# Designs tried in a protein design run: peptides against a protein of PDB entry 7AL2. Part 33

Target 1, 85 residues: chain A of PDB entry 7AL2
Amino acid sequence: YEIMLIRPKTIDDINYVVDQVLEESNPVILDLSFLEKESPANFKLAGEKIKQMRSNYGAEALLLSRCNDKNLIIIAPKGVSLVRK

## One batch from the design tools (peptide; aimed at target 1 F43 I50 N71)

Design b2_p28_1_s3 (made by RFdiffusion4, then SolubleMPNN; from b2_p28_1, 15 letters changed)
Fold by OpenDDE base, seed 3:
Structure b2_p28_1_s3 (fold): chain B 85 residues (1-85), chain A 28 residues (1-28)
Amino acid sequence: as target 1 above (85 residues)
Amino acid sequence: SAAAALEAANKAAIEKSFEEIEELFKNA
């Protein structure tokens, strides 16, 4: 698999993330800082889709870093394990 | 596809706030 990195700016970018996780089975490292600052509506949409991928499709998600200029989250598709030591 | 179905389900449910999700991940 590939690990995708993206800082979404549009709804199309959010749907790209969903496609990578559910259809391509690729982990995605997201920086949501742009949406958080510029579009609260799209920020909420991204969060809702992450919750649904966890609840309905067996995805895992983990917050990596939260600060002034970063909001980093990893999403792993079903079959790719996130392991904390 | 699963991606298209998820898009359709959330298209009209857009609001402000990701705070609850961030707190969940932080404490996981």
Scores: peptide ipSAE 0.038, ipTM 0.590, DockQ to the pose 0.039
OpenDDE base, seeds 1, 2, 4, 5: peptide ipSAE 0.035, 0.026, 0.029, 0.026; ipTM 0.468, 0.489, 0.469, 0.484

Design b2_p28_1_s4 (made by RFdiffusion4, then SolubleMPNN; from b2_p28_1, 16 letters changed)
Fold by OpenDDE base, seed 1:
Structure b2_p28_1_s4 (fold): chain B 85 residues (1-85), chain A 28 residues (1-28)
Amino acid sequence: as target 1 above (85 residues)
Amino acid sequence: SLKEELEKKNKEAIEKSFKEIEKLFEEV
C-alpha cells in the first residue's frame, strides 16, 4: 500500500481521502488545519466521514499532533493496523 | 498472554485517541 499525505481544502479533497482509505486501502496522514480555520462546515464534514469510516468500515484513526497550525490525524483502513508503543 | 494484553492496551489507546478526535470536531 501507499501512505498518502494531504491537507484538504475542499469537499473534493475530503472525498479523495475517503476514496484512498476505502477504495485503495491506503493509510492517509491528514492535516485538517486549513479546514478548521477556513471552513468549519467542511471541517465537521471531514469529522463525520472519519467517524463513518470507523463505524461502518473498520477504519482506525489516531491524532498525531494538535497545535495552532497543525491538526494531524492518521487514518488507516481495516487491513492496516495502527500501533501506539 | 502478553501478546493479547498488549493488543488490548493498544486497542484502548486507539479508542482514547478517537475520542480526542471526536472532541476536536465538536469544539468547532
Scores: peptide ipSAE 0.501, ipTM 0.848, DockQ to the pose 0.872
OpenDDE base, seeds 2, 3, 4, 5: peptide ipSAE 0.486, 0.496, 0.489, 0.480; ipTM 0.840, 0.845, 0.841, 0.838

Design b2_p28_2 (made by RFdiffusion4)
Pose (drawn by RFdiffusion4):
Structure b2_p28_2 (pose): chain A 85 residues (1-85), chain P 28 residues (1-28)
Amino acid sequence: as target 1 above (85 residues)
Amino acid sequence: DFEEWVKEVIEDYKERGYEDLAEALEIK
């Protein structure tokens, strides 16, 4: 499989992440810092999509890093386990 | 230390009104 890296800027990028996790079953490493400071509406929308994927489709989401200009999240689809060691 | 840091970040999301993102995140 592939791990996709993205910093979403538009709704189309949010739909891109939904499709990678749900259709392609690829994990996505995404930086939500652009949406957080540029579009609070799309940042809330991106979070809602992550909540729906975990609730209904068995995706795992993990915060990897949070600092000025970075909010790094990994989303793993059902079938890729995030194992903490 | 990492778990406490993740909890603080999740609480910050809740305070800012991003409950769905905060609830979707896992602590490990």

Design b2_p28_2_s1 (made by RFdiffusion4, then SolubleMPNN; from b2_p28_2, 16 letters changed)
Fold by OpenDDE base, seed 5:
Structure b2_p28_2_s1 (fold): chain B 85 residues (1-85), chain A 28 residues (1-28)
Amino acid sequence: as target 1 above (85 residues)
Amino acid sequence: SEVEKQKKYIEELRKKGYDDLADALLIL
């Protein structure tokens, strides 16, 4: 698999994340800082999609860092384990 | 600490009405 990197700005970008996780089984490292600052509606939508992927498809979501101008989250598909050492 | 900072952020998400994201996120 590949690890995708994206800072979503549009609904198309949000749907791209969903496709990568659910259809391609690729982990995605997100920076949600643009949506958080510029579009409360799409930020809310992104959160809803992430929750849906967890609840319905067994994805995992981990907050990596929120500081300065970054809001970094990794979404792992069901087949990829996030392991803490 | 970083963990406390992340916990605080999750609570901020809830206060702002972003419950789905708050519920979905794990922290280290």
Scores: peptide ipSAE 0.780, ipTM 0.949, DockQ to the pose 0.833
OpenDDE base, seeds 1, 2, 3, 4: peptide ipSAE 0.780, 0.779, 0.779, 0.780; ipTM 0.949, 0.949, 0.948, 0.949

Design b2_p28_2_s2 (made by RFdiffusion4, then SolubleMPNN; from b2_p28_2, 12 letters changed)
Fold by OpenDDE base, seed 2:
Structure b2_p28_2_s2 (fold): chain B 85 residues (1-85), chain A 28 residues (1-28)
Amino acid sequence: as target 1 above (85 residues)
Amino acid sequence: SEEEEQRKYIEELKEKGYDDLAEALLIK
């Protein structure tokens, strides 16, 4: 599989993340800082999509880092395990 | 710790009304 990197800015970008996780079975490392700062509505939408992927498809979501200019989260499809050592 | 930072962010999200993302995030 591939690991995708994206800082989503639009609804199309959010849907790209969903497609990568559910259709391509690729983990995605995404930076939500743009949406968080610039579009509360799309930030909320992104959260809804991430919850849906967890609840309906067994994806896992984990915060990697939070600071002023970064909000890094990894989304892993079912079958890819996130393990802390 | 990383776990503490995760817990704090989840609580922040809840306070701001982003319940779906807060509920989606794992603590590890």
Scores: peptide ipSAE 0.771, ipTM 0.948, DockQ to the pose 0.921
OpenDDE base, seeds 1, 3, 4, 5: peptide ipSAE 0.770, 0.768, 0.770, 0.770; ipTM 0.947, 0.947, 0.947, 0.947

Design b2_p28_2_s3 (made by RFdiffusion4, then SolubleMPNN; from b2_p28_2, 14 letters changed)
Fold by OpenDDE base, seed 4:
Structure b2_p28_2_s3 (fold): chain B 85 residues (1-85), chain A 28 residues (1-28)
Amino acid sequence: as target 1 above (85 residues)
Amino acid sequence: SEEEKMKEYIEELRKKGYNDLADALQIL
């Protein structure tokens, strides 16, 4: 698999994330800082979709960092374990 | 700590109405 890195700006970007996780089984490292700052509606939508992926498809969502104007989250599809050493 | 800050952020998400994201996020 591949690890995707994206800073979503649009609904299309959000849907791309969903496709990568659910259809391609690729982990996605997200920077949600743009949506958080510029589009509360799409930020909320992103959160809804992340919750859905966890609830319905066994994805994991890990908050990596919230600092330096970054809001980094990794979404891992089912089968990819997130482990802290 | 940074972990503590992250937990505080999750609660702030709830205050702002982003409950789904707050629910979805885990902190290791």
Scores: peptide ipSAE 0.782, ipTM 0.950, DockQ to the pose 0.854
OpenDDE base, seeds 1, 2, 3, 5: peptide ipSAE 0.782, 0.782, 0.782, 0.782; ipTM 0.950, 0.950, 0.950, 0.950

Design b2_p28_2_s4 (made by RFdiffusion4, then SolubleMPNN; from b2_p28_2, 11 letters changed)
Fold by OpenDDE base, seed 5:
Structure b2_p28_2_s4 (fold): chain B 85 residues (1-85), chain A 28 residues (1-28)
Amino acid sequence: as target 1 above (85 residues)
Amino acid sequence: SFEEKMKEYIKELEEKGYKDLAEALLIK
């Protein structure tokens, strides 16, 4: 598989993340900092999509880093486990 | 620790009304 990196700015970008995880079975490292700062509505939507992927499809989401510049989350599809040592 | 920072962020998300993201994030 491939690991996709994206800083989503639009709903299309959010849906791209969903497609990568659910349809392509690719983990996605996404930076939510743009949405968090610029679009509370789309930030909320992103969170809803991430929760849906977890609840309905067995995906996992893990916070990698958060600061003013970046809000990094990895979303792994079912079958790819996330382990922190 | 990062875990504590993560828990604090999850709490922040909940307080700001981002419940789904807060609940979705793994605690590890």
Scores: peptide ipSAE 0.754, ipTM 0.942, DockQ to the pose 0.886
OpenDDE base, seeds 1, 2, 3, 4: peptide ipSAE 0.753, 0.753, 0.752, 0.753; ipTM 0.942, 0.942, 0.941, 0.942

Design b2_p28_3 (made by RFdiffusion4)
Pose (drawn by RFdiffusion4):
Structure b2_p28_3 (pose): chain A 85 residues (1-85), chain P 28 residues (1-28)
Amino acid sequence: as target 1 above (85 residues)
Amino acid sequence: SEAEEFSKEVMLDMLPEEEHEFVEEAFD
């Protein structure tokens, strides 16, 4: 499989992440810092999509890093386990 | 700020509960 890296800027990038996790079953490492400071509406929308994917499709989401200009989240689809060690 | 509080609330809603401690600390 592939792990996709993205910093979403538009709604199309949000739909891109939904499709990678749900259609391609690829984990996505995404930086939500752009949406957070540029579009609070799309940041809330991105979060709602992550909640739906975990609730209905068994995706795991993990916060990897949070600092000025970075909000790094990993989304793993059902079938890729995030194993804490 | 209000924007940071809002971001925090969105992150706490979307992530699993075991991640909430890290989110609280990140916004301290």

Design b2_p28_3_s1 (made by RFdiffusion4, then SolubleMPNN; from b2_p28_3, 9 letters changed)
Fold by OpenDDE base, seed 2:
Structure b2_p28_3_s1 (fold): chain B 85 residues (1-85), chain A 28 residues (1-28)
Amino acid sequence: as target 1 above (85 residues)
Amino acid sequence: SEKDEFSKEVLLEALPEEEWEKIEEAFK
């Protein structure tokens, strides 16, 4: 598999993340900082999509870093385990 | 701020409970 990196700016980008995790079975490291700053609605949507992937498809997600200019999350498909040591 | 509180709540809902302490720390 591949690990995708993206800083979503649009709903299409959010759906790209969903497609990578659920259809391509690729982990995604995503930076939500653009949405957090520019579109609270799409930021909330992205969060909802992450929860849905965890709840319905067995995805796992962790917070990597959060500050004024970064909001990094890794989301991994079922079968790729995330472990914080 | 209200904006940070909103963002924190979004992350708390998005991520598993195991991450909640980390999220709270990030917003202090």
Scores: peptide ipSAE 0.804, ipTM 0.957, DockQ to the pose 0.941
OpenDDE base, seeds 1, 3, 4, 5: peptide ipSAE 0.803, 0.803, 0.804, 0.803; ipTM 0.957, 0.957, 0.958, 0.957

Design b2_p28_3_s2 (made by RFdiffusion4, then SolubleMPNN; from b2_p28_3, 11 letters changed)
Fold by OpenDDE base, seed 1:
Structure b2_p28_3_s2 (fold): chain B 85 residues (1-85), chain A 28 residues (1-28)
Amino acid sequence: as target 1 above (85 residues)
Amino acid sequence: SEADEEAKKVLLEALPEEEHEKIEESFS
């Protein structure tokens, strides 16, 4: 698989993340800082999508870092385990 | 701020329980 990196700015970007995780089975490292600052509505949407992927499709997600104008989250498809040491 | 509180709620909902402490810390 590939690890995708994206800083979503639009709904299309959010849907791209969903497609990568669910359809392509690729982990995604996403930076939500743009949405958090510029679009609370789309930030919420992104969060909802992450939750849905976890709840319904066995995706796994954790917070990598939230500081210095970054909001980095990794979300992995089922079968890719994320381990925090 | 109120914006931060809303953002925190989003992250808490989005991410698993084990991430909540880190999320809370990031907003403190």
Scores: peptide ipSAE 0.802, ipTM 0.958, DockQ to the pose 0.921
OpenDDE base, seeds 2, 3, 4, 5: peptide ipSAE 0.802, 0.801, 0.802, 0.802; ipTM 0.957, 0.957, 0.957, 0.957

Design b2_p28_3_s3 (made by RFdiffusion4, then SolubleMPNN; from b2_p28_3, 11 letters changed)
Fold by OpenDDE base, seed 2:
Structure b2_p28_3_s3 (fold): chain B 85 residues (1-85), chain A 28 residues (1-28)
Amino acid sequence: as target 1 above (85 residues)
Amino acid sequence: SEADKFAKEVLKEMLPEEEHPKIDEAFS
C-alpha cells in the first residue's frame, strides 16, 4: 500500500480521503487545519466521515499533532495497525 | 475561544474514546 498525504480544502478532497481508505486500502495522513480555519462545516463533515470509517469499516485513527497551524490525523484502513512504541 | 472549543469537540467525536473521553495524541 501507499501512504497518502493531503491537506483537504474541499468536500471532494474529503471524499478522496474516504476513497483512499476504504477502496484503495491506503493509510492517509491528513492536515485538517485548512478546514478547521476556513470551513467549520466541512471540518465537522470530515470528522463525521472519519468516525463512520472507524465505526463501520474497522478503520483506525490517531491525532498525530495539533498546534497553531496544523491538525495532523492519521487514518489507517482495516488490516493496517497503528502501533505506538 | 469558541472556535477552538468547537474543534476540540469535533476531534473528541472523531477519535477513539476512553471511559473518560479525551484527545489522544500520538506525539505530545
Scores: peptide ipSAE 0.468, ipTM 0.842, DockQ to the pose 0.530
OpenDDE base, seeds 1, 3, 4, 5: peptide ipSAE 0.462, 0.423, 0.448, 0.444; ipTM 0.840, 0.820, 0.831, 0.831

Design b2_p28_3_s4 (made by RFdiffusion4, then SolubleMPNN; from b2_p28_3, 15 letters changed)
Fold by OpenDDE base, seed 4:
Structure b2_p28_3_s4 (fold): chain B 85 residues (1-85), chain A 28 residues (1-28)
Amino acid sequence: as target 1 above (85 residues)
Amino acid sequence: SELDKKAKEELKAMLPKEEHPKIDEAFS
């Protein structure tokens, strides 16, 4: 598999993340800081999609970094284990 | 399965159909 890197800025980008995790089975490292600042509504929606992928499709998510200008998360599809040391 | 397929499509369909200007990708 491939590890995708993205800082979502549009709804198409959010759909891209969903496609990568659910269809391509690729982990995604994403920075949600743009949406958080520029589109709080889409930021919330992106978060809900992440929760849905976790709850319904066996995806896992791990917060990598959180500060005032970063919101880095890795989302792994089912079958890819995220282990915190 | 068909159930999984439908569920995935519903997940995607929940996103609003809005147009936003495409900005050059920049990963922090």
Scores: peptide ipSAE 0.064, ipTM 0.600, DockQ to the pose 0.030
OpenDDE base, seeds 1, 2, 3, 5: peptide ipSAE 0.055, 0.055, 0.038, 0.047; ipTM 0.575, 0.590, 0.568, 0.582

Design b2_p28_4 (made by RFdiffusion4)
Pose (drawn by RFdiffusion4):
Structure b2_p28_4 (pose): chain A 85 residues (1-85), chain P 28 residues (1-28)
Amino acid sequence: as target 1 above (85 residues)
Amino acid sequence: EEFEIHLEEDDFKFEDAVTYLEETIESM
């Protein structure tokens, strides 16, 4: 499989992440810092999509890093386990 | 087949991203 890296800026990038996790079953490492400071509406929308993926499709989501200009989240689809060690 | 990504913590403690997002959105 592939792990996709993205900093979403538009709704199309949000739909891109939904499709990678749900259609391609690829984990996505995404930086939500652009949406957080540029479009609070799309940041809330991106979070809603992550909640739906976990609730209905068994995706795991993990916060990896949070600092000025970075909000790094990993989304693993059902079939890729995030194993804390 | 199930796959794994092994994670270790260092200078940052990992958090539940869904809970983080809910709390962040409420605080906005």

Design b2_p28_4_s1 (made by RFdiffusion4, then SolubleMPNN; from b2_p28_4, 11 letters changed)
Fold by OpenDDE base, seed 2:
Formats: C-alpha cells, structure tokens, sequence
Structure b2_p28_4_s1 (fold): chain B 85 residues (1-85), chain A 28 residues (1-28)
C-alpha cells in the first residue's frame, strides 16, 4: 500500500480521502486545519465521513497532532493496523 | 502541486479521531 498525505480544502479532496481508504486501501495522513479554520460545514462533513468509514468499513482513525496550525489525523483502511509501541 | 506535511510527534493518548472531531464541532 501507499500512504497518502493531504491537507483537504474542498469537498472533492474529502471524497478523495474516502476513495483512497475504501477503494485503494491506502492509509491517509490528513491535515484538517484548513477546513477547521475556513469551512465549518466541510469540516463537519469530513468528520461524518470518517465516522462512516469507521462504523461501516472497519477503518481506524487516530489523532496524531493538534496545534495552532495543524490538525493531523491518520485513517487506516481495514487490514492495515495502527500499532502504538 | 506537491504537498508536504511536516509530521510532529504523536499525541501521548492517541485520541479517537471521531470523538475529538465531534467535540470540536460542538464547540463551534
């Protein structure tokens, strides 16, 4: 698999993340800081889609880092485990 | 355009992303 890196700015970017996780089975490292600051509606949409991927498709989603200019989350598809050592 | 994300050390507690996002959304 490949690990995708993205800081989404549009709905198309959000759907790209969904496609990478569900169709391509690629983990995604996601920076939500742009949406959080610039579009509450799309920020909410991103959260809902992450919730759906977890609930319906066995994806995992963990917060990596939160600060003033970053909101980093990793989403792993089913079959790729996130392991903390 | 190539995108680079500078990664930081992970949060100590590794919170559930959905729970975290829901709390943030509620505060907005």
Amino acid sequence: as target 1 above (85 residues)
Amino acid sequence: KELSIELEEGDEELEDAVEYLEELIKSM
Scores: peptide ipSAE 0.023, ipTM 0.496, DockQ to the pose 0.264
OpenDDE base, seeds 1, 3, 4, 5: peptide ipSAE 0.022, 0.023, 0.021, 0.023; ipTM 0.493, 0.499, 0.488, 0.495

Design b2_p28_4_s2 (made by RFdiffusion4, then SolubleMPNN; from b2_p28_4, 11 letters changed)
Fold by OpenDDE base, seed 1:
Structure b2_p28_4_s2 (fold): chain B 85 residues (1-85), chain A 28 residues (1-28)
Amino acid sequence: as target 1 above (85 residues)
Amino acid sequence: MELEIYLEEGDEEFKDAVEYLEELIKKM
């Protein structure tokens, strides 16, 4: 698998994340800071999609880092476990 | 398969992202 890196800016980007996790089985590290600042509606949509992937498809999602200019989250598809050491 | 993450840990790091995002969304 590949680990995808993205700072989503559009609905298409959000759907890309969903596709990577559910269809391609690729983990995604994403920065939600753009959506948080520029589009509360799309930020909420992204949050809803992440929740759906966890609840319905067995994805895992963790906060990696929060700072002034970043909101980093990792989403792992079912079959790729996130392990803290 | 396991993906191991090594990062500096603060109070919020490695929190469940769904819970975290829900909390943020409530504040918007």
Scores: peptide ipSAE 0.521, ipTM 0.879, DockQ to the pose 0.546
OpenDDE base, seeds 2, 3, 4, 5: peptide ipSAE 0.512, 0.515, 0.514, 0.519; ipTM 0.875, 0.876, 0.876, 0.878

Design b2_p28_4_s3 (made by RFdiffusion4, then SolubleMPNN; from b2_p28_4, 8 letters changed)
Fold by OpenDDE base, seed 1:
Structure b2_p28_4_s3 (fold): chain B 85 residues (1-85), chain A 28 residues (1-28)
Amino acid sequence: as target 1 above (85 residues)
Amino acid sequence: EVREIELEEGDEKFEDAVKYLEELIASM
């Protein structure tokens, strides 16, 4: 697999994340800071998609960093485990 | 900038991050 890096800005970017996780089985490290600040509606949509992937498709998610200019989350597809060492 | 972070089991920072994520997503 590949690990994808993205700072989504549009609905297309959100759908890209979903496609990478569910169709390509690639983990995604995403920065939600743009959506959080610039598009409350799309920020909410992104959260809903993450919830759906976790609830319905066995994805895992973990917050990596939260500060003023970043909101970093890793999403792992089913089959790729996030393991605490 | 993305930096690698190593966290041990039971690390409060890890637990805080997980908790914050759950709360953030739940609020959406």
Scores: peptide ipSAE 0.033, ipTM 0.544, DockQ to the pose 0.175
OpenDDE base, seeds 2, 3, 4, 5: peptide ipSAE 0.026, 0.022, 0.024, 0.025; ipTM 0.490, 0.463, 0.502, 0.452

Design b2_p28_4_s4 (made by RFdiffusion4, then SolubleMPNN; from b2_p28_4, 11 letters changed)
Fold by OpenDDE base, seed 2:
Structure b2_p28_4_s4 (fold): chain B 85 residues (1-85), chain A 28 residues (1-28)
Amino acid sequence: as target 1 above (85 residues)
Amino acid sequence: TTLEIELEEGDEKFEDAVEYLEKLIKEM
């Protein structure tokens, strides 16, 4: 698999994340800071999609870093476990 | 498959992102 990195800005980007996790089985590291600041509606949508991937498809989602200009989350598809070293 | 992540000390969170996001969304 590949580890995808993205700072989503549009609905298309959000759907790309979903596709990478569910269809390609690729972990994704997201920075949600753009959506949080520029589009609360799409930020909420992204949150809903992440919740759905966890609840319905066995994805794992962890917060990596949070500050004023960064909101990093990793989403791992089912079959890829996130382990703290 | 196991994915091991090494982060800089102090920035490491590893909390449930769904719970985190739900709190943020509620505050909006």
Scores: peptide ipSAE 0.458, ipTM 0.847, DockQ to the pose 0.590
OpenDDE base, seeds 1, 3, 4, 5: peptide ipSAE 0.442, 0.458, 0.439, 0.441; ipTM 0.840, 0.847, 0.839, 0.839

Design b2_p28_5 (made by RFdiffusion4)
Pose (drawn by RFdiffusion4):
Structure b2_p28_5 (pose): chain A 85 residues (1-85), chain P 28 residues (1-28)
Amino acid sequence: as target 1 above (85 residues)
Amino acid sequence: EEEEKEKEEKLLREGREILEETVDHLTS
């Protein structure tokens, strides 16, 4: 499989992440810092999509890093386990 | 402009809350 890296800027990038996790079953490492400071509406939308994927499709999501200009999240689809060691 | 700013601040707070409730955090 592949792990996709993205910093979403538009709704199309949000839909891209939904499709990678749900259609391609690829984990996505995404930086939500652009949406957080540029479009609070799309940041809330991106978070709702992450909640739906976890609730309905068994995706795991993990915060990896949070600092000025970075909000790094990993979304693993059902079938890729995030194992804390 | 004031109403738009208040709306954006509310949406940002709600978005942050959704992620804090949904996204797991690493335990030290």

Design b2_p28_5_s2 (made by RFdiffusion4, then SolubleMPNN; from b2_p28_5, 12 letters changed)
Fold by OpenDDE base, seed 1:
Structure b2_p28_5_s2 (fold): chain B 85 residues (1-85), chain A 28 residues (1-28)
Amino acid sequence: as target 1 above (85 residues)
Amino acid sequence: SAKEKEEKEKLLKEGKEILEETVSKRKK
């Protein structure tokens, strides 16, 4: 598999993340900082999509970094394990 | 407008709540 990196800015980007996780089975590292600052509606939508992927498709989501200039989360599809050491 | 700003703040709070319940946090 491939690991995708994206800082989503549009609904199309959010849907791209969903497609990568559910259809391509690729983990995605996403930065939600743009949506948080520029589009609260799409920020909430992104959160809802992440919740749906976890609840309905067995995806896993882990916070990597939360600070004033980034909101970094990794989403792994079912079958890809996120392991911390 | 004030109404628009209030709505945006509400959406941000709701989004943050969803992420808080959905995204696991790293422990150190």
Scores: peptide ipSAE 0.648, ipTM 0.883, DockQ to the pose 0.933
OpenDDE base, seeds 2, 3, 4, 5: peptide ipSAE 0.649, 0.645, 0.648, 0.648; ipTM 0.883, 0.883, 0.883, 0.883; seeds 2, 4 fail the geometry check

Design b2_p28_5_s4 (made by RFdiffusion4, then SolubleMPNN; from b2_p28_5, 14 letters changed)
Fold by OpenDDE base, seed 2:
Structure b2_p28_5_s4 (fold): chain B 85 residues (1-85), chain A 28 residues (1-28)
Amino acid sequence: as target 1 above (85 residues)
Amino acid sequence: MESEEEEKKKLLEEGRKILDETVSKRKK
């Protein structure tokens, strides 16, 4: 598999994340900082999509970093485990 | 009636709530 990196700016980008996790089975490291600052509606939508992927498809989501211009989350498909050391 | 700014604030709070409930946090 591949690990995708994206800072989504549009609904199309959000759907791209969903497609990568669910259809391509690729983990995604995403930065939600743009949506949080520029589009609260799409920020909420992104959160809803992440919740749906976890609830309905067994995806796992982990916070990597949150600061002024970063809100980094990794989303892993069900077949990929995130391990804490 | 809520202003556009109040609506944006509400959306941010709702989004943050969803993420707090959905996204796991690393322990330090």
Scores: peptide ipSAE 0.686, ipTM 0.901, DockQ to the pose 0.939
OpenDDE base, seeds 1, 3, 4, 5: peptide ipSAE 0.683, 0.681, 0.685, 0.684; ipTM 0.900, 0.898, 0.901, 0.900

Design b2_p28_6 (made by RFdiffusion4)
Pose (drawn by RFdiffusion4):
Structure b2_p28_6 (pose): chain A 85 residues (1-85), chain P 28 residues (1-28)
Amino acid sequence: as target 1 above (85 residues)
Amino acid sequence: TNEKNIKEAEELNKDLGIPDGTIEPLLF
C-alpha cells in the first residue's frame, strides 16, 4: 500500500483524504495547520469527516505533532494498525 | 511528555468540534 502526505487547503483536499482512507485503504499523514488558521469552517468539517471514518469505518487517528504552523495527524484505515510500542 | 501530548490531543478534539478521543494522543 501507500501512505499519502498532504496539507489540506480546500474541501477537495478533504474529500481526497476521505477517498484515500475509505476507497484506496491508504493511510494519510495530514497537516491540518492550513485549515486551522485559514478556514475554521473547513477545519471543523475535516474533523467531522475523521469522526465519521472512525465511528462507522474503523479508521484509527493519531496526533503525531502539534506546534506553531503544524498539526500533524495520521489516519489509518481499517486493515492498517497503528501499534504503539 | 505524555501529559502534554494528552492535553494537546484534548484541545485539538475540542477545537475540531468532535468527541475527545476521536483523535488519540501519541504516548511514550

Design b2_p28_6_s1 (made by RFdiffusion4, then SolubleMPNN; from b2_p28_6, 8 letters changed)
Fold by OpenDDE base, seed 1:
Parts: structure tokens; C-alpha cells; sequence
Structure b2_p28_6_s1 (fold): chain B 85 residues (1-85), chain A 28 residues (1-28)
């Protein structure tokens, strides 16, 4: 698999993340800081999608970094285990 | 404003079910 890196800015980007996780089974490292700042609605949507992927498809999501200019999250498909050592 | 935004983000992260797994020290 591939690890996708994206800072989503649009709904299309959000859907791209979903497709990568669910259809391609690729982990995605994403920075939500743009949506958080520029589009609260899309930020919420992203969250809903993440929740759905977790609840319905067994995806896992971990916060990697949270600061003023970053909101880094990794989303892994069911087959990829995220392990903190 | 920043504190409020952080709080909102944290609340949303909780709703998303995003677990804390910071690896910031490794990114330095």
C-alpha cells in the first residue's frame, strides 16, 4: 500500500481521503488545519467521515500533532495497525 | 480566540474518535 499525505482544502479532498482509505486501503496522513481555520463546516464534515470510517469499516485514527498551525492525523484502514511504541 | 479554537478542535477530535498518539518528538 501507499501512505497518502494531504492537507485537505475542499470537499473533494475529503472524499479523496475516504476513497484512499476505503477503496485503496491506503493510510492517510492528513493536516486538518486548513479546514479548521477556513471552513468549520468542512472541518465538521471531515470529522464525520472519519467517524464513519471508524465505526463502519474498522478504520483507526490517531492524532499525531496538534498545535496552532497543524492538526496532523493518521487514518489507517482496517488492515493496517497503528502501533505506538 | 486561539484557546477557543483549540477547545473546539479537541472536542471534535473526541467526537471523531481520534485518539491521542503524538509522536512530535520523533518529528524533530
Amino acid sequence: as target 1 above (85 residues)
Amino acid sequence: ENEENIKKAEELNKKMGIEEGTIEPLLK
Scores: peptide ipSAE 0.048, ipTM 0.598, DockQ to the pose 0.135
OpenDDE base, seeds 2, 3, 4, 5: peptide ipSAE 0.043, 0.044, 0.046, 0.047; ipTM 0.591, 0.594, 0.597, 0.590; seeds 2, 4 fail the geometry check

Design b2_p28_6_s2 (made by RFdiffusion4, then SolubleMPNN; from b2_p28_6, 10 letters changed)
Fold by OpenDDE base, seed 1:
Structure b2_p28_6_s2 (fold): chain B 85 residues (1-85), chain A 28 residues (1-28)
Amino acid sequence: as target 1 above (85 residues)
Amino acid sequence: MNEENIRKAKELNKEMGIEEGTIEPLLK
């Protein structure tokens, strides 16, 4: 698999993340800071998609870094375990 | 971010099902 890196800015980007996780089984490292700042609606949508991936498909989501200008999250498909050492 | 904003952000992350587990200590 590949690890995708993206800072989503549009709904298309959000759907891209979903496709990568669910269809391609690729982990995604994403920065939600743009959506959080610029589009509350799309930020909410992203959150809903993350919840759906977790609840329905066994995806895992982990916060990597949170600060004023970053909201870095990794989303892993069911087949990829996130392990903190 | 002030403390209130940090709290709200953490709550949002929790609502999205994002587990807290920053790796920043691992990078230092």
Scores: peptide ipSAE 0.140, ipTM 0.682, DockQ to the pose 0.162
OpenDDE base, seeds 2, 3, 4, 5: peptide ipSAE 0.038, 0.135, 0.136, 0.133; ipTM 0.612, 0.680, 0.684, 0.679

